Peptides against a protein of PDB entry 4N7V. Designs and how they scored, part 109

Target 1, 222 residues: chain A of PDB entry 4N7V
Amino acid sequence: TLRSITSPLVAHRLKPIRQKTKKAVVSILDSEEVCVELVKEYASQEYVKEVLQISSDGNTITIYYPNGGRGFPLADRPPSPTDNISRYSFDNLPEKYWRKYQYASRFVQLVRSKSPKITYFTRYAKCILMENSPGADFEVWFYDGVKIHKTEDFIQVIEKTGKSYTLKSESEVNSLKEEIKMYMDHANEGHRICLALESIISEEERKTRSAPFFPIIIGRKP

## One batch from the design tools (peptide; made by RFdiffusion4, then SolubleMPNN)

Design b2_p20_5_s1 (from b2_p20_5 with E1M I7L E9K E17K)
Fold by OpenDDE base, seed 1:
Structure b2_p20_5_s1 (fold): chain B 222 residues (1-222), chain A 20 residues (1-20)
Amino acid sequence: as target 1 above (222 residues)
Amino acid sequence: MEEEEELEKEYEEELEKELE
């Protein structure tokens, strides 16, 4: 099943974006829907041959073939669905579209990992908790130039000198220079605070059932 | 289907590289 390969994509709170590759264009729309446009080139013109339009919650997929399958000239937005339209639920999506859905899903995941959910300014750094889940990315931009990027899989450190390295285990973290440990300690504290606030705010958001509270900014740059 | 799957893998890889 598709579910055994990936979960429904989640594009909520993501800003509109359009990313073109040679063979496809993937977009997050103002509606937070996700569109995959499959592009073919004929006579030096790019045409959209197929479109997958996925709902913001990933559960509904609308597939259409512009201009009766002949293709529609590539533009700055997906072509409107006019003919040859099919609508599927996530669990009923034909297998032939699974890789295209995964393409959209991976795109959304990447965008989420770069989309601030909580921005927290400390005395020393700008801390950012991202939208991706589980294990949201956490970035700390120290005002002196040090950067720490935490993911579920690793911690990347960029020192003042520009030297960068990746830590993949607790032992490697413990082996850091004392000066770097200070940055790490601050980053960890900022991370803890962001996670705590995320939990509290999410609970309040659930209770109010109003417009989303995120993204939020806490504090200000000194 | 196999050919299509391979093509889509190329799309994914290309997209990931562009977003890095």
Scores: peptide ipSAE 0.029, ipTM 0.605, DockQ to the pose 0.030
Fold by OpenDDE base, seed 3:
Structure b2_p20_5_s1 (fold): chain B 222 residues (1-222), chain A 20 residues (1-20)
Amino acid sequence: as target 1 above (222 residues)
Amino acid sequence: MEEEEELEKEYEEELEKELE
């Protein structure tokens, strides 16, 4: 099943974006829906031949073929669906569309990893917890030029000199120079605080049932 | 089906590369 290889994508709170490749265009709309446009070139003109429109929660997929499959000229937005559309739930999506769905999902996940959920300004750094899950990315931009980027898989450090390296184990983290450990300690503290705040804010959001509280900014740059 | 699958894979790789 599709569910065995991926979860429904989540595009909530993401800003609109349109990313064109040679053969496809992926968009997040103002509605937070995700569109995958499959592009074919004919006589030096690009045409959209197939569109997958995925709901913001990833559970509904609408598929249509512009102009009866002849294609619609590529524009600055997806072509509007016609009456000739197919609608599927995530669990009922035909297997032939699974790869295209995964493509959309990976795009959304990448955008989420670069979308601030919580921005926290400390005395020494700008800390940012991102929207992706599980294991949201966490970035720390120290005002002196040091940067730390934490992901589920690794920690990247960029020193003042511009030297960068990646840490993939606790042993490597423990082997850091003392001067770098100070930055890491601060980053870890900022991370802990952001996670705690995320939990508290999410709970209040659930209780209030109003407009989203995220993204949120805490503090200000000194 | 194989040709379409290869094209889809190429699209995925291009999108990931452009977003990195």
Scores: peptide ipSAE 0.028, ipTM 0.600, DockQ to the pose 0.103; fails the geometry check
Fold by OpenDDE base, seed 5:
Structure b2_p20_5_s1 (fold): chain B 222 residues (1-222), chain A 20 residues (1-20)
Amino acid sequence: as target 1 above (222 residues)
Amino acid sequence: MEEEEELEKEYEEELEKELE
C-alpha cells in the first residue's frame, strides 16, 4: 500500500513556493495545496502534461491532464483543472501515481524542515524549531557565530572559526571539547523549551479550533 | 526509478538555493 511507504503529506502553515526542475514543477499554493506538474518540452516550449493536486492534509489527490492530454504551456501557476478529472483518496490512489506522490511528500518534508514553527530568542542564541515531523529539525544560531543544527539523525556544529563537523552518536557528543559542550547544553535547553511550548500551544490550538497559532516567536534578539 | 531519483536531487539542490 501507499501508506506502507509514506504517510499523507502535511502542508499546513507552509508558505507558498514554486520550484521548477527539468521534468517537473512542484508548488505549494496559497491554499496550502501541493501541485506536481509534469513538464515536457516540445519545439522549445515547455508544456504541462499531467498535474497532481494534493490537498493540504495529503488525503485527497486530484489528477488531471491539461488540454485533453496535449499539454498546457508552462506558466507561473498550475493550469486549472477542466474535464476528465480523477479524484482519489490517499488509500485509493492508483499505484502508478505513488512515486509522484512520494516526490511531493519529500518536497513538502524538505520545506517543512526549513520552515520555522517556533522561534525562541535566548540570551545567547536564536533557536528555531522547524515544522517537520517526527523529530523536527532544531537550529541554534549563537550571536557569537556558533551554529548547531539538530536533526533526527545527526547534530551539525559550526564553530566560530568556520570549522564544521557532524555528530552521529552520543559517544561523539560526549567527546566534544568543553567549550563546545557549553553551546550544546544551551542548545539542548532551548530545544526542550521549544518542544514543551509546542505541546502546550498545540493543545490550546486544538481546544479553540481557531486560526493557527504557529508560527510563533518568543522573545527578541538582545 | 532513475528519473525520480534525478528529479529528487534536482529539486533538493534548487530548493536549498532558493531557501537560503
Scores: peptide ipSAE 0.026, ipTM 0.588, DockQ to the pose 0.042
Fold by OpenDDE base, seed 4:
Formats: sequence, structure tokens, C-alpha cells
Structure b2_p20_5_s1 (fold): chain B 222 residues (1-222), chain A 20 residues (1-20)
Amino acid sequence: as target 1 above (222 residues)
Amino acid sequence: MEEEEELEKEYEEELEKELE
């Protein structure tokens, strides 16, 4: 099943973006819907031959073929769904579209990993918890130039000297120089706080059924 | 199916490079 290889994408709270590759254009719309435009070149002109429009919650996929499959000239936005429209739920999406959905999902995930959910200013650093899940990216920009970037898979450290390295295991983390461990400790504390706040705020958001509380900024840069 | 799969892999690789 599609669900076995990916979960429904979540584009909520993401800013509009349009990213063109050679063969596709992926967009997050103002509506927070996600569009994948499949692009083909003919006579030095790019045409959109197929569009997957995915709802913000990832559960509805609308697939259409512009101009009856003849294609629509590539523009600054997806063509309107006027021809050959099919609508699917996530669980009913034909297998032939699964990889395209995965592509959209990965794009959204990447965007989410770069989208601040919580910005937290400490005495020493700007901490940012991102929107991606599970294991949201967490960045710490120390005011002295040190940077720590935590992901689900690794921790990247950029030292004052510009030396950069990636840690992929606890053993490597434990082998850090004491000076770097101090930064890591601060980063971890900031991370803990952001996660705690995320939980609390999300719960309140759920209870109030209000407009999104995120993104938020906590504290002020010293 | 195979051609479509290859195309999709290319898209993913290109997207990742562009977003880095």
C-alpha cells in the first residue's frame, strides 16, 4: 500500500513556494495545497502534461491532464484542473502515481525541515525547531558563530573555526571535545524546551480549536 | 512503469540538489 511507503504529506503552515526542476515543478500554493507538474519539452517549449494536486493534509489527490493531455505551456502557476480530472483519496491512489506522490511528500518534508515552527532565543543562541516530522530538525545558531544542526539521523557541528563535521552515533557525540560538549549541552536544553513548548502549545491549540498558533517566536535576541 | 520510475528518481535527485 502507499501507506506502507509514505504517510500523507502535511503542508499546513507552509509558505507558498515553487520549485522547478528539469522535468517537474513542485509548488506549495497559497491554499497550502501541493502541486506536482510533470513537464515535457517539445520544440524548445516546456509543457505541463500532468498535474497532481494534493490537499494540504495529503489525503486527497486530484490528477488532471491539461488540454486533454496535449499539455499546457509551463507558466508561473499550475494550470487549472479543467481536463481529464480524477480524484483519489490517499488510500485509493493508483500505484502508478505513488512515486509522484512520494516526490511531493519528500519535497514537503524538505520544506518543512526548513520551516521554523518555534524560534527560541536564549542567552547564547537562536534555537529553531522546524516543522518536519517525525524528529523535527533543530538548529542552534550560537551568537559566537558555532552552529549545531540536529536531525533525526545526525548532528552537524560547525565550530568557530569553520570546521564542520557530522555525528551519527552517540559514541561520536560522547567523543566530542569538552568545549563542544558545552555547546551541545546548551543545544540539547534548547531542544528540550522547544519540544516541551510545542507539546503544550499544540495541546492548547487542540483545545481551543483556534487558528494555528505556530509559528511562534519566544524570547528576544540579546 | 520502469521508465516512469526512472524519471521519478531523477526528479527526486534534482529536487534534493536544488534544495541543498
Scores: peptide ipSAE 0.028, ipTM 0.602, DockQ to the pose 0.031

Design b2_p20_5_s2 (from b2_p20_5, 8 letters changed)
Fold by OpenDDE base, seed 4:
Structure b2_p20_5_s2 (fold): chain B 222 residues (1-222), chain A 20 residues (1-20)
Amino acid sequence: as target 1 above (222 residues)
Amino acid sequence: MEEEKELEEIYSKELEKELA
């Protein structure tokens, strides 16, 4: 099943973006819907032959073929769904579209990984918890130039010298120089705080069912 | 996967810079 390989994408709180690649254009719309436009070139003109429009919660997929499948000239926005429209739920999406959905999902996850959810200023650093899940990216920009980027899979460190390295295990983290460990400790504390705040705020959102509280900024740069 | 290659292209276009 599609669910066995991916979860419904979540585009809530994401800013609009339109990214063109060789074969596709992926957009997050103002409505927070996600559109994948499949692009083909004919006579040096790019045409949108197929569009997947995915709801912000990822649960509804509208697929259409512009101009009865003849294609629509590539523009600055997806063509309107006027012809050959099919609507599917996530769980009923035909397998032939799974790869395209996965592409959209991965794109959204990428965008989410770069979208601040919580910005927290400490005495020493700007900490940013991102929107992606599970295991949201966490970036720490120390005011002295050190950067730590935590993901679910790794920790990237950029030292003052510009030296950069990636840590993929606890043993590697433990092998860090004492100086770097201090930065890591601070980063971890900031991360803990952000996660705690996220939990608290999310709970309040759930209770009130109000407009999103995120993104938020805590503190100010010194 | 071809889609992964497309994602790599997104990275190459400095999407991160645009989102920062």
Scores: peptide ipSAE 0.026, ipTM 0.565, DockQ to the pose 0.051
Fold by OpenDDE base, seed 3:
Structure b2_p20_5_s2 (fold): chain B 222 residues (1-222), chain A 20 residues (1-20)
Amino acid sequence: as target 1 above (222 residues)
Amino acid sequence: MEEEKELEEIYSKELEKELA
């Protein structure tokens, strides 16, 4: 099943974006729906031959073939669905579209990993917890130029000199120089605080059933 | 720029096999 390969994508709270690649254009719309436009080139003109429009919660996929399958010239937005429209649930999506869905999902995951959910200013750094899950990315931009980027898989450190390295194990983290450990300790504290606040705010958001509270900014740059 | 490269990599891994 598709579910055994990926979970439904989640595009909630993401800003509209349109990203062109060689063979596709991927968009997040104002509605927070995700569109994948499959592009083919003919006579030096790009045409959209197929569109997958995925709901913000990833559970509904609308597929259509512009201009009766002849394609529509690539524009600044997805073509409107007019002909040959099919609608599927996530669990009923034909296998031939699974890779296209995965492409959309990975795109959304990438955007989420770069979309601030919580921005927290400390005395020493700007901390940012991102929207991706599980294991949201966490970035710390120290005012003195040090940068730390935490993901579920690794920690990247950029020193004042611009020297960059990646830590992939606890042993490597423990082997850090004392100077860098101080930055890491601060980053970890900021991370803990952001996670705690995320939990508390999310619970209040659930209780009030109001508009999204996120993204939020806590504090200000000194 | 980096995002575009990452998307191209995603495309090559996920979609090229279907469109080739």
Scores: peptide ipSAE 0.029, ipTM 0.669, DockQ to the pose 0.049
Fold by OpenDDE base, seed 1:
Structure b2_p20_5_s2 (fold): chain B 222 residues (1-222), chain A 20 residues (1-20)
Amino acid sequence: as target 1 above (222 residues)
Amino acid sequence: MEEEKELEEIYSKELEKELA
């Protein structure tokens, strides 16, 4: 099943973006829907032959073929759906569209990993918790030039000199130079605070059913 | 702007494999 390969994509709170590749254009719309435009080239002109429009929660997929399948010239936005549209739930999506859905899902996940959910300014750094899940990316930009990027799988460190390395285990973290450990300790504290705030704010958001509280900014840049 | 460029590079190299 599609569900065994990927979960429904989540595009909530993402800013509109349009990314063109050779074979497709993927967009997050103002509505937070995700569109995959499949592009074909003919006579030096690009045409949209197929569009997958996915709801912000990933559960509804609308598929249409512009201009009766003849294609519509590629423009700055997805072509409007015509009368011949198919609508599927995530669990009822035909297998022939699974790869395209996965493309959209991975795109959204990447965007989420670069989309600030919580920005926290400390005395020493700008800390950013991203929107991706599970295990949201966490970036720390120290004002002196050190950078730490935490993901679910690794920690990347960029030192003042520009030297970069990746840590994949606790043992490697423990083997860091003392000076780098200080940065890591600060990063970890910032991370803890962001996670705590995320939890508290999310709970309040759930209770109030108001407009989204995120993204938020805590503190000020020194 | 830098983040957008980084995303563009990631999308071109990694995501296109899904459509290949």
Scores: peptide ipSAE 0.030, ipTM 0.668, DockQ to the pose 0.095; fails the geometry check
Fold by OpenDDE base, seed 2:
Structure b2_p20_5_s2 (fold): chain B 222 residues (1-222), chain A 20 residues (1-20)
Amino acid sequence: as target 1 above (222 residues)
Amino acid sequence: MEEEKELEEIYSKELEKELA
């Protein structure tokens, strides 16, 4: 099943973006829907032959073939849906479209990993918790030039000198020089606080049923 | 924001190999 290889994509709160590649154009729309345009070149002109339009929650996929399958000239936005539209749920998506859905999903996940959910200013750093899940990326930009990037898989450290290295285990973290440990401790505290705030804010969103509270900025740069 | 866009473009190009 498609569910065995990916979860429904989540494009909520993402800003509009359009990325063109050789064979496809992927877009996040103002509506937070995701569009994959499949592009073919003919006589030095690019045409959109197929479009997958995916709902913001990833659960509904609308597929259409512009201009009766003849294709529509590539433009600055996806072509409008035509009369011949197929609509599928995530669990009923034909296998022939799974790779295209995965493409959209991975793109959205990347965008989420670069989209701030919580920005927290401490005395020493700007901390940013991103939108991706599970295990959201967490970035710390110290005002003195040190940078720490935490992901589910690794921790990247960039020192004042520009020296960069990646840590993949707790033992490696424990072997750090004392000076670097201080930065790591601060980063970890900021991370803990952001996760706690995320939980609290999410609960309030659930209760209020109002507009999204995220993204949020806490504190001010000194 | 510019660095983010560049990374997104690179990643998208890598993902296109899955569409072939």
Scores: peptide ipSAE 0.034, ipTM 0.678, DockQ to the pose 0.088; fails the geometry check

Design b2_p20_5_s3 (from b2_p20_5, 6 letters changed)
Fold by OpenDDE base, seed 4:
Structure b2_p20_5_s3 (fold): chain B 222 residues (1-222), chain A 20 residues (1-20)
Amino acid sequence: as target 1 above (222 residues)
Amino acid sequence: DEEEKELEEEYEKELQKELE
């Protein structure tokens, strides 16, 4: 099943973006829908031959072929779904579109990993918890130039000297110099706080059924 | 199907590079 290889993408709270590759254009629209435009080149002109438009919650996929499959000239936005439209739920998406959906999902995940959900200013650093899940990226920008970037898979450290390295195990983390451990400790504390706040705020958001509370900024830069 | 997979893999690689 599609669900076995990916979960429905979540584009909520993401800013509009349009990224063009050689053969595709991926967009997050103002509506927070995600569009994958499949691009073909003919006579030095780019045409959109197929579009996957995915709802913000990832559960509805609208697939259409512009101009009856002839293609529509590539523009600054996806062509409107006017003909050859098919609508699917996530669980009913034909297998032939699974990889394209997965592509969209990965794109959204990447965007989410770069989209601040919580910005938290401490005495020493700007901490940012991102929107991606599970295991949201967490960045700490120390005012003295040290940077720590935590992901689900690794921790990247950039020292004052510009020396950069990646830690992929607890053993490597434990082998850090004491000076770096201090930064790591602060980063971890900031991370804990952000996660706690995320939980609390999300719960309140659920209870109130209000407009999104995120993104939020906590504290002020010293 | 294989060609489509290859195309999609290329898209992913390109996208990743563009977002880095």
Scores: peptide ipSAE 0.034, ipTM 0.628, DockQ to the pose 0.032
Fold by OpenDDE base, seed 2:
Structure b2_p20_5_s3 (fold): chain B 222 residues (1-222), chain A 20 residues (1-20)
Amino acid sequence: as target 1 above (222 residues)
Amino acid sequence: DEEEKELEEEYEKELQKELE
């Protein structure tokens, strides 16, 4: 099943973006829907031959072939659905479209990993918890030039000298120089606080059933 | 289609590079 290889993409709270590759254009629309346009080139003109339009919650996929499959000239936005439209739920999506859905999902996940959910300014750093899940990316930009980037899989450190390295285990973290450990301690504290705030705010958001509270900014750069 | 899968994987790689 598609569910066994990916979860429904979640594009909520993401800003509109349009990214072109050689043979595809992926977009997040103002509506927070995600569109994958499959592009083919004929006589130095690019045409959209197929479009997957995915709902913001990833559960509905609308597939259409512009101009009855003849293609529509590539423009600054996806072509409107006209003919040969099919609508699927996530669990009923034909297997032939699974890779294209995964492409959209990976794009959304990448955008989420770069989209601030919580920005927290401390005395020493700008901390950012991103939108991706599970294990949201967490970035710490120290005002003195040190950077720490935490992901679910690794921790990247950029020192003042520009020296950069990646930590993939707790043992490597424990072997850090004392000076770097101080930065790591601060980063971890900032991370803890952001996660705690995310939990509290999310719970309040659930209770109120209001408009999204995120993204939020806590504090200001000193 | 295996060829289609390979092409789509290439698209993902290209997209990731462009967004980095």
Scores: peptide ipSAE 0.030, ipTM 0.630, DockQ to the pose 0.106
Fold by OpenDDE base, seed 3:
Order: sequence, then structure tokens, then C-alpha cells
Structure b2_p20_5_s3 (fold): chain B 222 residues (1-222), chain A 20 residues (1-20)
Amino acid sequence: as target 1 above (222 residues)
Amino acid sequence: DEEEKELEEEYEKELQKELE
């Protein structure tokens, strides 16, 4: 099943974006829906031949073929669906569309990893917890030029000199120079605080049932 | 169908590269 290889994508709170490749265009709309446009070139003109429109929660997929499959000229937004559309739930999506769904999902996940959920300014750094899950990315931009980027898989450090390296184990983290450990300690503290705030804010959001509280900014740059 | 799958993988790689 599709569910065995991926979860429904989540595009909530993402800003609109349109990313064109040679043969596809992926968009997040103002509605937070995700569109995948499959593009073919004919006589030096690009045409959209197939569109997958995925709901913001990833559970509904609408598929249509512009102009009866002849294609619609590529524009600055997806072509509007016609009456000749197919609608599927996530669990009922035909297997032939699974890769295209995964493509959209990975795009959304990447965008989420670059989308601030919580921005926290400390005395020494700008800390940012991102929207992706599980294990949201966490970035720390120190005002002196040091950067730390934490992901589920690794920690990247960029020193003042511009030297960069990646840490993939606790042993490597423990082997850091003392001067770098100070930055890491601060980053970890900021991370803990952001996670705690995320939990608290999410709970209040659930209780209030109003507009989203995220993204949120805490503090200000000194 | 295999050709379509290969094309989809290529599109995915291009998209990921452009976003990085």
C-alpha cells in the first residue's frame, strides 16, 4: 500500500511557492494545496499534460488532464481543472500515481525543513525550529558568524572561518574542541526551549480552535 | 511504465537539487 511507504503530506502553514524543473512544476498554492504539473515540450512550447492536486492534509488527490489530454500551455499557475477529473483518497490512489505523490511529498518535506515554525532570539544567536517532522530541523545562527544546523540524521557546523563539517555520532560531538562545545551547548539549550514552547503553544492552539498560532517569533535581535 | 518511472525519478532529483 502507499501508506506502507509514505505518510500523507502536510502542507499546512507553508507559504505559496512555484518551483519549475525541466519536465515538471510543483506548487504550493495560497490554499496550501500542492500541485504537480507534468510538462511536455512540443514545437518549442511547454504544455501541461497532467496535474495532480493534493489537499493540504495530503488525504485527497485530484487528477486531471488539461484540454482532454492534449495539454494546456504552461503558465504562471496550474491550469484550472475541468469536469473531466478523478478524485481519490490517499488509501485509494492508484499505484501508477504513487511515485508522483512521493515526489510531491518529498518536495513538501523539503520546504517544511526550510520553513520556520519557531524563531527564538537569544543573547548570542537566532534559533529556528522548522516545520518538518519527525525530528524537525533546528538551526542556530550565532551573531558572530558561527552556524549550527541539526537534523534527525546529522549536525552540521560552520565555523567563523567558513570551515564546515558534519557530525553523525555522539562520539564525534564529544570530540569537538572546547570552543565549539560552547556553541553546541547553547544550540542544545535553544533547541530544548523551542521544543518545550512548541508543545505548550500547540496545546493552547488545540484548546482555542482558532487561527494557527505558528509561525511564532520569540524575543528580538539585540 | 518503466520509462515513466525513470522520468519521475529524474524529475524528483532535479527538483531536490533546485531546492537545495
Scores: peptide ipSAE 0.034, ipTM 0.630, DockQ to the pose 0.104
Fold by OpenDDE base, seed 5:
Structure b2_p20_5_s3 (fold): chain B 222 residues (1-222), chain A 20 residues (1-20)
Amino acid sequence: as target 1 above (222 residues)
Amino acid sequence: DEEEKELEEEYEKELQKELE
């Protein structure tokens, strides 16, 4: 099943973006829908031959073939759906479209990993919890130039000198120089606080059923 | 299938550059 390969993509709270590749254009629209435009070149002109439009919650996929499958000239936005539109639920998506959906999902996940959900200014750093899940990326930009980037898989450290290294195990973290451990301790504290705030704010958001509370900024740069 | 793999590889490279 598609679900065994990927979960429904979640494009909520993401800013609009349009990314062109050689064979496709992927977009997050103002509506937070995700569009994959399959592009072919003919006579030095690019045409959109197929469009997958995915709902913001990833559960509905609308597929259409512009201009009766002849293609529509590539523009600054996806072509409008016309006749012969197919709509599928996530669980009923034909297998032939699974890779295209996965492409969209990976794109959205990457965008989410770079989209601030919570920005928290401490005395020493700007901390940012990102939108991706599970295990959201967490970045700490210390005002003195040190940077720590935490992902679910690793921790990247950039020192004042520009020296960069990646930590992939707890043992490596424990072997850090004392000076770097101080930065790590601060980063971990900021991370804990952001996660706690995310939980509290998300619960309140659920209760109120109001407009989204995220992204949120806590504090300000000193 | 091969076209889709190429699409994914190209996309990851291009997306990474644009988002940096």
Scores: peptide ipSAE 0.030, ipTM 0.630, DockQ to the pose 0.075; fails the geometry check

